Peptides against a protein of PDB entry 4XPM. Designs and how they scored, part 12

Target 1, 160 residues: chain A of PDB entry 4XPM
Amino acid sequence: VMLHSKNVKGFLENTLKPYDLHSVDFKTSSLQSSMIITATNGGILSYATSNNDVPKNSINEINSVNNLKMMSLLIKDKWSEDENDTEEQHSNSCYPVEIDSFKTKIYTYEMEDLHTCVAQIPNSDLLLLFIAEGSFPYGLLVIKIERAMRELTDLFGYKL
Target 2, 67 residues: chain B of PDB entry 4XPM
Amino acid sequence: DIKGTIAFDTHGNVIESTGVGSQRIEDIGDLSKVTLDAEGFAQVQGDSLLVHLYKRNDITLAVYTSA

## One batch from the design tools (peptide; made by RFdiffusion4, then SolubleMPNN)

Design b2_p22_3_s3 (from b2_p22_3, 9 letters changed)
Fold by OpenDDE base, seed 3:
Order: C-alpha cells, then structure tokens, then sequence
Structure b2_p22_3_s3 (fold): chain B 160 residues (1-160), chain C 67 residues (1-67), chain A 22 residues (1-22)
C-alpha cells in the first residue's frame, strides 16, 4: 500500500493529538504543527496544524503557512549542520535510533518559545518535524516522533 | 502522599512533571547521578521532601513525598 | 510514604499510557 498525499495529511493530523497521562495526572497541549519536509531545501510536502480556526485562503492562513515555511527552513538548516557535526550528534539534543535496521537521529531544537523535534525518515530525503508549545516536554516529544516514524515505513528510502 | 512527580529520559530531558516536581526540574541533574539498587530503586533526601526513584526501560520516575 | 510496589506500578502505568497514546 502506497502512502499518498491525502493519506500523509491524515497521518500528520493524527499526530497532533495531545497526551493525557492519567496515571500521574499530566496533560499536554496538542502539537501546533506536524510536517513532512524535504531534507534538501526544507520544502513542505505535507503539514497539519492544530489552529484550524483560520478561514481558508485568508491572510491569516497565508501568514501561518509562511511562518511554517520559515520554521521548516530554519530547522532544516540546523539539522543539516548537525548532520555534519560529530559533536552535535553526541549532545543531549540528539537521539540516535534504529527502526527496522535503519538508523536515524532525532534532534530537539528550541525555536523561540517553541519546542521542536525533527528526524530524517530512514534512508530518505524527507524529514518529519513536530512543533509544540514550550510546555511540551522534550523527552515526551522525542518518544512521540519516534513512534510516529515507525508508522511511516512506506516512506523509508524515499528519494526526491 | 505524593506531592509531585518527574519522569525523565537518559538524556536528562523531561518526559512529564507534576506537582512540586514541576518546580524542581533542576533536580534531574543530581537525580540522574544517583546509584540505583539492583532492582532500579533509590531514595534521595531533597529539599524537605523525599524523592523516590525507579528506573526501567531508560525512563526514570521520581516521586516526591513528605516522608 | 510510597512502597516500591506502588512506585513500580506507577511507572508501569505511565509507560503504558505513553506508548498507547503514541
């Protein structure tokens, strides 16, 4: 089964859901955004956002999309730098992971007041990117994106 | 009587925090260095609170109690 | 106070919830 654009969009929308940990009475907000972007240029291939109250084709929607584009580019650039920096790969902001024998890395980045994490979809030209509020713990965000990537096996090895 | 919790990963990043734990995130640095027993448990005397530690599957849970 | 069993159980439930909601 091939993961088409509409299927990807729906998947990303599902990743927006918050955590509600009843065992310890801890709740998160929803992710602000969830995106698949190109590792080459930071271009957005698909995205979902929790802010759906903005009217379609409105100036506010355009500004929101532009902001996402900017963040995507910045994060892609930082990711690219870190992928070429062995020291950064050994920092606490980098989580090496292995999924079905494919190795990748999850990076956490502070973007102003937002908490973000990004990971290359294994052996692909694509990055999965989560953007959350600053109250969303990094450790939990990392778990979230790792589990999400495990569901994107259809995109493993995807090249532009 | 639980006063709060902190769960953190092997990188020292927070997974969750509640109650007094939310105001004691800085404790993670010291808590991560605590030697656990063979079962993964430890107790640490904190700032007027007792911290109960349990680590499993690379997740450390710290529970703050009055005693 | 908190027993080891209670702490272990809390950890177990926490992990279960995290994974089930991920």
Amino acid sequence: as target 1 above (160 residues)
Amino acid sequence: as target 2 above (67 residues)
Amino acid sequence: SLTKEELKKLHEELLKEILSQS
Scores: peptide ipSAE 0.796, ipTM 0.957, DockQ to the pose 0.941
Fold by OpenDDE base, seed 2:
Structure b2_p22_3_s3 (fold): chain B 160 residues (1-160), chain C 67 residues (1-67), chain A 22 residues (1-22)
Amino acid sequence: as target 1 above (160 residues)
Amino acid sequence: as target 2 above (67 residues)
Amino acid sequence: SLTKEELKKLHEELLKEILSQS
């Protein structure tokens, strides 16, 4: 079954939810944004953001969207470089994972004061991208994106 | 009594931290090198706190206590 | 003090929460 745009949007919105670990009294903020972008150009196919307080068609909204576009492009570029760099793939910022016999990699990137995490949807031309505050620990962010990736099987093998 | 916790993955990245653990993230480097027993446990004496370690499913939990 | 069983239980609950909220 093909994921329609509304279904993908809803999925991304659901990934924004924070962790609240009562066992150890630890909680995170919500993700700042969650996106599916193209691996080729970093173009945003779908996105969700926790900052919905900006009026529509305002200058602040335009700046916010433009900022997401810029971040997606920068992260795509860094991802592309790392995919061709053996040393970067063996750093503690790269997590090789296997989902249903498909291999992919999860990368963590510091973007200014934000913590980001990106992973190629297995065998596809798409990347899943999470952007969080600096207080969101990378180890937990990696777990989050891996689990989210497992729910995107409809996009496995998607080619542009 | 628990004074704090740190959970970290096999890459040494934090999964969660609380209490005194939040101020001792630098301990992960040493804690990750501690030899665990056959059941996945270890204890390490810190500066003034005892660290209890347990690893399962590639997640190490460190719990800081006074004794 | 903290027993092995208590520590194991805490780890189990933590992991359960992480996975259930992911």
Scores: peptide ipSAE 0.795, ipTM 0.957, DockQ to the pose 0.947
Fold by OpenDDE base, seed 5:
Formats: C-alpha cells, structure tokens, sequence
Structure b2_p22_3_s3 (fold): chain B 160 residues (1-160), chain C 67 residues (1-67), chain A 22 residues (1-22)
C-alpha cells in the first residue's frame, strides 16, 4: 500500500483522538497537534490540529500555523542535539524502541506548558511529532507515538 | 474502597493517575524500588493508605485503598 | 481491601484499553 500525502493527513488527524480509560476513570484531552516534519530542517510536511474552529485564512489561523512552524523547528533542533549526546540518550526522557527490526528513539520534551514527544521514523529523514496539553501524561504519550509509528511502515527508509 | 490509582512505565513516567494517586505522583520514586514477588505483586503500607502494586508488560499499577 | 485477582484484572483491563485506543 502506498501512503500518499492525503492518506498521511488523514492518519495524523486520527492520532488526535483522546484516551478514555473507563477501567480507572481516566480521560485525556485530544492532542493539540500531530505532525510529520523533516529531520534536517524541521520543515512541516504534514500536520493535523484539534479545535479547527478558527476561521479559514484568518489572522488567528496564520498565527497558529506559524506557532507550529516555530515549535517544530525548536523540537527538531533539540532532537538533533540529543542524537549527538550519549548522556541524553540514556536519560529517562529517551525511549529506545525497535519496530520490525528497525531501531529508533522516542524523546519527550517540555515546551512551555505543553507535553511533546518526537521520534524518527525508522531509517528515514522524517520525524513524527505529537504536541499535547500539560495534563497528558508522558508515559501515555510515548505509548501513543510508538503505536502510531508502527502504522507508518510506508515511510520507513524515506530519504529527502 | 479504591481511593486512587497510579500507572507508570519503566522510566518512572506517569501513564495515568486518579483520585489520591493524582496527588501522590512523587510516590513513584519509592514504588519503583519495591521488590515484587514472583507473580509481580507487592503491598506497601503508607500513611493511612495501603498501596497495592502489580507489574506486567513493563507497566506498574499502584492502587491506593484504605485497607 | 483488594485481592490479587482484582488487581490483576484491573491491570489487564487498563492495558487492553490503552492498546485498543492507541
């Protein structure tokens, strides 16, 4: 199956859904944003956001998109630094994972009052990035992004 | 009888928290060091609350009860 | 009070929900 740009957008939109854990009566909010960005420049290739009530082409929409661009660039830079830092890779903010014999890492980053996590799509020049409210637990966010990456096998090995 | 819960991963990060557990996230540091039995269980007596621990699939669940 | 079986069941349900909603 070929994952086209339209399919990627729909996939990211589906990742926005919240958790509702009835067993323990715990609920999360929806993700604020879900993005695929370049590992080289932090450029946004595809993204989805919750609360799409902002009027189309409004100044508020422009500001929102610009904010996402800034966050993606900052997170990409931090990720790049950590990929060259052995100690950071051994902190409890880094989760080494293996998907279909491909190795990658999941990083958690605090961005002001937001909880974020980012992971390199295996053997690719792409990063998957989740942005959530501060009430979204990091442990659950990590599980979410790991499971999401397992569905992006068509992007494994993608080079710019 | 359940007063709250905390679930956390092997890195000590929260997966979920409810009730009194939401107010005791700092307990994870000590709970992660508790020796579990062969089945993955343990109990820790705290201040008026009993903490029941069970770990499986790298997820530890702590349940707080009054007894 | 909480039995081992009840605790194990709760953990199982929690894990199942997390994975099914991920």
Amino acid sequence: as target 1 above (160 residues)
Amino acid sequence: as target 2 above (67 residues)
Amino acid sequence: SLTKEELKKLHEELLKEILSQS
Scores: peptide ipSAE 0.795, ipTM 0.957, DockQ to the pose 0.942
Fold by OpenDDE base, seed 4:
Structure b2_p22_3_s3 (fold): chain B 160 residues (1-160), chain C 67 residues (1-67), chain A 22 residues (1-22)
Amino acid sequence: as target 1 above (160 residues)
Amino acid sequence: as target 2 above (67 residues)
Amino acid sequence: SLTKEELKKLHEELLKEILSQS
């Protein structure tokens, strides 16, 4: 089964769902946004946001999209720096992982009051980016993005 | 009688926190250094609460109880 | 009080929930 553009959008929308851990009575909010961006320029290829109540083509929508563009660019830049910094790769903000024999890294970044994590889709020019509220714990966010990447095997090795 | 929980990963980042655990995130630093037994368990007395630790699959669960 | 078995069970359920909802 190949992921088409529509399927990617739907996939990202599904990643927005919150956790509801009944065993310990812990709940998260939904992700603020979920995105696939280019590792080269931080350009948004696909995205989903929990803020669907904004009228289409409104100034507020434009501003929100522009905000996502800004965040994606900033995170891409930080990711690029860290990918060229051995010390940063050994910090607690970096999670080396292996998915189906492909190696990648998950980085966590605090963006103002938001919690974010980003990971290069294995062997690709693409990054998966989750943006959540500050109440969303990083450890859980990392688990979420790792599990999500495992479902994106069709994008492994994707080159622009 | 559980008063709260903290679950954290091998990087010391929170996975979840509830109850008194939400107010004791700073405990992770010390809890992560506790030596666990062969089965992955430990108990740590912290102030008035007892912390029960269990680690499996790189997730440490800390449960705070009165006893 | 909390037994090892109860703690182990709680961890197991927590892990199951996390993975199933991820």
Scores: peptide ipSAE 0.795, ipTM 0.957, DockQ to the pose 0.940

Design b2_p22_3_s4 (from b2_p22_3, 11 letters changed)
Fold by OpenDDE base, seed 4:
Structure b2_p22_3_s4 (fold): chain B 160 residues (1-160), chain C 67 residues (1-67), chain A 22 residues (1-22)
Amino acid sequence: as target 1 above (160 residues)
Amino acid sequence: as target 2 above (67 residues)
Amino acid sequence: MITKEELKKLHEELLKEILSQS
């Protein structure tokens, strides 16, 4: 089954859901945003946001989208720099992972008061990007994005 | 009797924290260095609380108790 | 006081919840 654009959008929306860990009485907020962007330009191919109650074509929506574009570009640039930096790849902010024999890396980045993580979809020109509040733990965010990537096998090897 | 918890990964990043654990995130540095027994357990005496450690599947759970 | 068995069980449940909600 192929993931169509509408299916990707729905998938990203589902990733926004928070954790509610009853075993230890811990819960998170929803992700602020979930995006698939290009590794080359940081362009947003698909996105979902928790602030979806903004009227379409409103100034608030435009500002929100512009903010996402800015963040995606900044994170892409930082990711690109780290991909060319051996030391950064060995920091605690980098998680090498293997999914179905494909190798990729998960990076965590603090953007002001936000917690973000980004990972290249295996063997593709695409990045998966999660943006959360500062209260969202990085370790849990990493688990979340790893599990999410495992569900995006249709995008493995996707080239622009 | 549980006063709080911290779960953290092999990179020392928090997975979850509750209770007194939320106020002792800095403990991860020391807790990550604790030698676990063959079953993955350890106990560490903190400032005033006992920390019970268990690691499995690259996730360490620290439970803070009074004893 | 928490026993090893209880601690192990708590870890198990935590992991299950994380994975099921991911």
Scores: peptide ipSAE 0.799, ipTM 0.957, DockQ to the pose 0.934
Fold by OpenDDE base, seed 5:
Structure b2_p22_3_s4 (fold): chain B 160 residues (1-160), chain C 67 residues (1-67), chain A 22 residues (1-22)
Amino acid sequence: as target 1 above (160 residues)
Amino acid sequence: as target 2 above (67 residues)
Amino acid sequence: MITKEELKKLHEELLKEILSQS
């Protein structure tokens, strides 16, 4: 099944949903943003954000999009550095995972007061990126992005 | 009676925290070093509270109680 | 106080919720 752009957008929007763990009476906020970006230059191919209260074509909307572009570029750069750094790959901020015989890594990065998580879609030139508030636990964020990647098999092996 | 909880992964990162557990995230460092029994359980005295540990599927749950 | 059985059950419920909402 081919994953069209509109399908990807809808998928990313669904990843924004928060956790509500009744068993322990714990709940999170929604993700601030969810994106698929290029591993080459950090370009945003698709994104979803929980902040939909900004009027279209407003200065505030432009600023928010620009902020996403900046964050994606910065995270891509750090990801690229870590992929060439054996020590960083053995830190507690790196989670090696295997999905359908494909190996990839999940990285957690603190961006100012935000918690971010990024992972290369297996054997592809694409990265999946989650941005959450600082109150969103990293361990839970990692679980979320791993489960999300398992649903993106159509993008496995995608090359630009 | 449960006073709080912490769940954490094998990297020591928090999965969830509630109650007094939210104020004791630093306990994870010590809790992760505790030797569990054959069934995955342990009990540790954490400051003024008793901590009940159970690990399965690479997730450790710590429950804080008064006794 | 919490028994081993209760603790195990709580862990199971927590894991189930996490996975179902992921």
Scores: peptide ipSAE 0.798, ipTM 0.957, DockQ to the pose 0.937
Fold by OpenDDE base, seed 3:
Structure b2_p22_3_s4 (fold): chain B 160 residues (1-160), chain C 67 residues (1-67), chain A 22 residues (1-22)
Amino acid sequence: as target 1 above (160 residues)
Amino acid sequence: as target 2 above (67 residues)
Amino acid sequence: MITKEELKKLHEELLKEILSQS
């Protein structure tokens, strides 16, 4: 089964949904952004953003196209560095995972006051990237992206 | 009775926090080192509060109570 | 105070919610 551009966009939009854990009365905000980017140069293949009705007095909004491009490039660069750094791969910010016999890593990165996590889609030239507010716990963000990757098997092995 | 909760993963990162737990995230460092019994339970004194621990599936849940 | 049974149940419910919403 092939994933078309529209199907990927819809999938990313669904990942934006927040958690509502009534068992402990804990709620998160929606993800600000969900993206698939290239591991080679950080180019955005597909993305989804949450509508933010909260006014901002900044030059560039967090969900602006320019900001997304900048963040994707910065995170790609950091990811590339960490993939070549054994010390960083053993930090608490790196989660080695295995999905269907494919090994990959989930990294958490603080981007100013935002919480982000990124993971290489197994055996591919693509990265899955989540961007959330600082109130979104990293441990929960990691669970979210791992479960999301398990639904992207059609992209496993995708090469540019 | 329950004053708050913290759930955290094996890396010490928060999964959720509520009540007094939200103000005691720094406790994770010590809580992660607590020896659990064969069933995955433990109790630890967290200053004036008692912390009840249960770990399963790589998720530790800490519940803060007055006693 | 919370019993072991209650604590275990709370953990189970929490995990179930996380996975169902992921």
Scores: peptide ipSAE 0.798, ipTM 0.956, DockQ to the pose 0.935
Fold by OpenDDE base, seed 2:
Structure b2_p22_3_s4 (fold): chain B 160 residues (1-160), chain C 67 residues (1-67), chain A 22 residues (1-22)
Amino acid sequence: as target 1 above (160 residues)
Amino acid sequence: as target 2 above (67 residues)
Amino acid sequence: MITKEELKKLHEELLKEILSQS
């Protein structure tokens, strides 16, 4: 089954869902944003946000979209730097993973008061990016993005 | 009887925290160094509380109790 | 106090919840 634009958007919207761990009475907030961006320029190909209460064409909408664009660009730049830095790849902020014989890395980045994580979709020119509140623990965020990537096999090997 | 919990991964990053565990995230550094038995269990003293450890599938769960 | 069996069970349930909600 091919991933069309609507399918990707719906997938990203589904990743926004919070955790509710009843076994230990722990729950998270929803993700603020979930995006697929280009590894080359940080351009947003698809995105979902939990804050949909902004009128269309309003100043607040423009600021929100611009904020996402800026954040994606900054994270892409940091990711690109770390992919060329052996020391950063061996830090606690880098998780090497293997999915269907493809190797990739998950990076965690603190952006002001937000917790973010980004990972290259295996063998592709695309990055998956999650943005959450600072209360969202990094260990859980990493698990979330790894499991999400396993559902994006149609994008494995995608080249721009 | 459980006062709180911390779950953390092999990188020392938090997966979840509750109760007194949320106020003792700094314990992860020491807890990650504790030698576990053959079944993956250990007990350690953690500031007037007893910490019960169990590790499986690269996830360590710490449970804080009074005894 | 929590027994080994209870602790193991708690870990198991926690992992199941995480994976099922991911």
Scores: peptide ipSAE 0.799, ipTM 0.956, DockQ to the pose 0.938

## One batch from the design tools (peptide; made by RFdiffusion4, then SolubleMPNN)

Design b2_p23_4_s4
Fold by OpenDDE base, seed 4:
Structure b2_p23_4_s4 (fold): chain B 160 residues (1-160), chain C 67 residues (1-67), chain A 23 residues (1-23)
Amino acid sequence: as target 1 above (160 residues)
Amino acid sequence: as target 2 above (67 residues)
Amino acid sequence: VTTPDEATKEALKKLFESLLKEI
């Protein structure tokens, strides 16, 4: 099944949903943003964001979108640097993972007071990026993005 | 009775924390070094709380109780 | 450092498995 652009958008919107761990009575906030960006330029191919309370076409919306663009570019740059840095790949901020025999890495980055994680979709030119509030624990954020990537097999190997 | 929990990964990052566990995130460093039995269990006495540990699939669950 | 009793182990395991299903 091929993922079309609208399907990708819907997928990203679903990733925004918070965790509600009934077993231990732990809840998270929704993700602030979820994006698929290019690994080459940091361009946003698709995104979903919370705070839909901002009026559309307002200056606040424009600023928020611009902020997402800035964050995506910054994170892409950090990711690119780390992918070329052996030491960074062995830090606690890097999680090597394997999905269906495809290897990739999940990186965690703190952006001001936000918790972010990014991962290259296996063998692709695409990055999946989650942005969450500081209250969202990194360990759970990593698990979340790993689980999400396992559902994006249609994008494995996608080249621009 | 459970007073709180902490779940953390092999990188020492929190997966979840509740109750007194939320106030004791700094315990992860020491808890990660505890030698577990063959089944992945341990108990650690600390101050007034007993910490019960279980590790499987690279996730450690710490449960805080009074006894 | 000690080992929990069997009842405690079972409870921990059950809690862990429940957590694992949710994450």
Scores: peptide ipSAE 0.798, ipTM 0.955, DockQ to the pose 0.900
Fold by OpenDDE base, seed 2:
Structure b2_p23_4_s4 (fold): chain B 160 residues (1-160), chain C 67 residues (1-67), chain A 23 residues (1-23)
Amino acid sequence: as target 1 above (160 residues)
Amino acid sequence: as target 2 above (67 residues)
Amino acid sequence: VTTPDEATKEALKKLFESLLKEI
């Protein structure tokens, strides 16, 4: 089964949903953004944002998209550097994980006042990227992206 | 009664925090070093609160109570 | 450092398991 553009967009939109932990009465905000980007150039293949009140083709929309493009490129660059840095891979900002016998890494990056995490979709040229407010705890963000990646098996091995 | 909670992973990153736990994130450093019993439990007396610990599957839950 | 009593352990475990189901 192939994930088509609409399916991927819908998937990313679903990842925006906040946590509501009733067991301990803890709630998060929605993710600010969720994206699938290329590992090679940081190009956005698909994205979702919690701010959908911006009029189409408005200056604010253009600025928002441009901001996402900038963030994706910056995070891709940092990710690429870390993938070639043994020390960074052993920091507390790197989580080695295994999904269906595929190994990948989840990285957390602070970007200004935002909390972000990124992970290579196993054996692919794609990265999954979450951007959240600073109040979103990193430990939970890591869990969130890991759970999300487990639902993207159709993209495992995807090459550009 | 529970005064607050902190859940954190093996990297010391917060998973969730509530109540007094939200104001005691700095405790994670010390709590992560506490020796747990064979079942993954411990209790640590703080300044005015008792911290109950349970760890399983690389997640530690800390529950703050008055006693 | 001490060990919680059995009732406390049970309560902690239940809370933890509930949390795990939500994350």
Scores: peptide ipSAE 0.798, ipTM 0.955, DockQ to the pose 0.905
Fold by OpenDDE base, seed 5:
Structure b2_p23_4_s4 (fold): chain B 160 residues (1-160), chain C 67 residues (1-67), chain A 23 residues (1-23)
Amino acid sequence: as target 1 above (160 residues)
Amino acid sequence: as target 2 above (67 residues)
Amino acid sequence: VTTPDEATKEALKKLFESLLKEI
């Protein structure tokens, strides 16, 4: 199994799309960012962002990338702590899920005014991370990341 | 006529909210404790609004109406 | 706590199923 960067990038870009629930007249904003990071160091392997209004090679672009790096590291650290904490795994912020007989967990975390959701790709060294505005409901964010993760079966068991 | 909706999961987290439902997120705590019938339905009088409940596959939909 | 009538149940179920298809 090999991680194909181009394919993953396109996948992450697609996850940015907002929900538009016509049945109940509810819609969300786009995700601010979507990332695959390493569970070991929180390093970003691939990412997509909806904030594309920043000129390339500008100071603002550098700052935005640095912000993503910081958030990924912080979330990875919190995830690591929770994976070693039985109490946290039984909180309302943890969703045990099973995908094709593989077990994993989805965690929700407040990051300042943002709503985040992270999940370990089953049996892998990789985490999938969504970052959304505070108006994006956690329950829907969890569903979104679960659905997305079900499409990443090629990465199940991926080791660095 | 629907005045609003809330959909929520078994953790009490919101999936969606509209109308008056967006202002009554605190109702989730009580609504999650309501005993549903064999088909997963219930009705609860909440203040001035009637709440219609339907639960299936770990998702609860609450629909608020005036009557 | 009461139970809705059959017409209300059907409407709720349809709305729920429609929602499920969108999430």
Scores: peptide ipSAE 0.798, ipTM 0.955, DockQ to the pose 0.910
Fold by OpenDDE base, seed 3:
Structure b2_p23_4_s4 (fold): chain B 160 residues (1-160), chain C 67 residues (1-67), chain A 23 residues (1-23)
Amino acid sequence: as target 1 above (160 residues)
Amino acid sequence: as target 2 above (67 residues)
Amino acid sequence: VTTPDEATKEALKKLFESLLKEI
C-alpha cells in the first residue's frame, strides 16, 4: 500500500514517541521533530513536532516552521557534503546500514544543543530526519531512525 | 546490587545510561578496549566500583556494582 | 580484567536481552 501524505504525517507523528526502557529504567524525551525532506534542496515534504501547544496559523507556528526549514536545509547541505566525502563516511558520525538488501547511511549531526540524525531512504530522493534534545543519546537515536526506516519500504526508490 | 548501567555502540555513542553510569560516560573509551572472553563477558575494576561487561550484536552493556 | 561468575553472566545476559527487546 502506497503511503499518502496523510499516512506519512501519521507515521512521523508516531516516531515522536519517547523511549521507556523498563529493563534498565531509562526514559527519553519525545523527539522534537520528525521530517521527510528532499535530498535535492531540503524541502520539507512532511513533518511532525512534539510542540503542539502552538496555535495554528499563529506567528509562533510560522516561526517554528521556518526554524524547521532552516534546520532541514542545513542538515541536507551537511549530508550532501558528507555523501561526497569518503573520509566523512568513515567517521564515527556515519553508520552504514543495510535494509532488505538496500544500503544507506545514517549520519548524526549536532545542531546547537540538539541531537539530530538523518538518513537517505534507500534509493530515493528523500531523507528521514529526526531532531531530539541533547539528552537523547546518539546511539539510541541511530537505532530509532533505523527502525523507522524499516517501516518506510513503500518509499524505497521514490524519485521526485 | 546494580549502581548503574551504560549501553553503547561500536562508535562509542551512548544508547542508554542510568545511575552512576550516567556520570561515567567517559569510561566508554576504556571499556571499549577491554578484551572480552569467548562469550563476550568481562569484569573491570574501577574506582570503588566493579564494571561488568557483556557485548553482543555490536552493543556493549556495562553494569556497575560495588563488588 | 577478570570474568564474571556464571550467575552474574546469566543476569547480564538476561538484562541485555530485555534491553534489546525494548530498543
Scores: peptide ipSAE 0.798, ipTM 0.955, DockQ to the pose 0.921

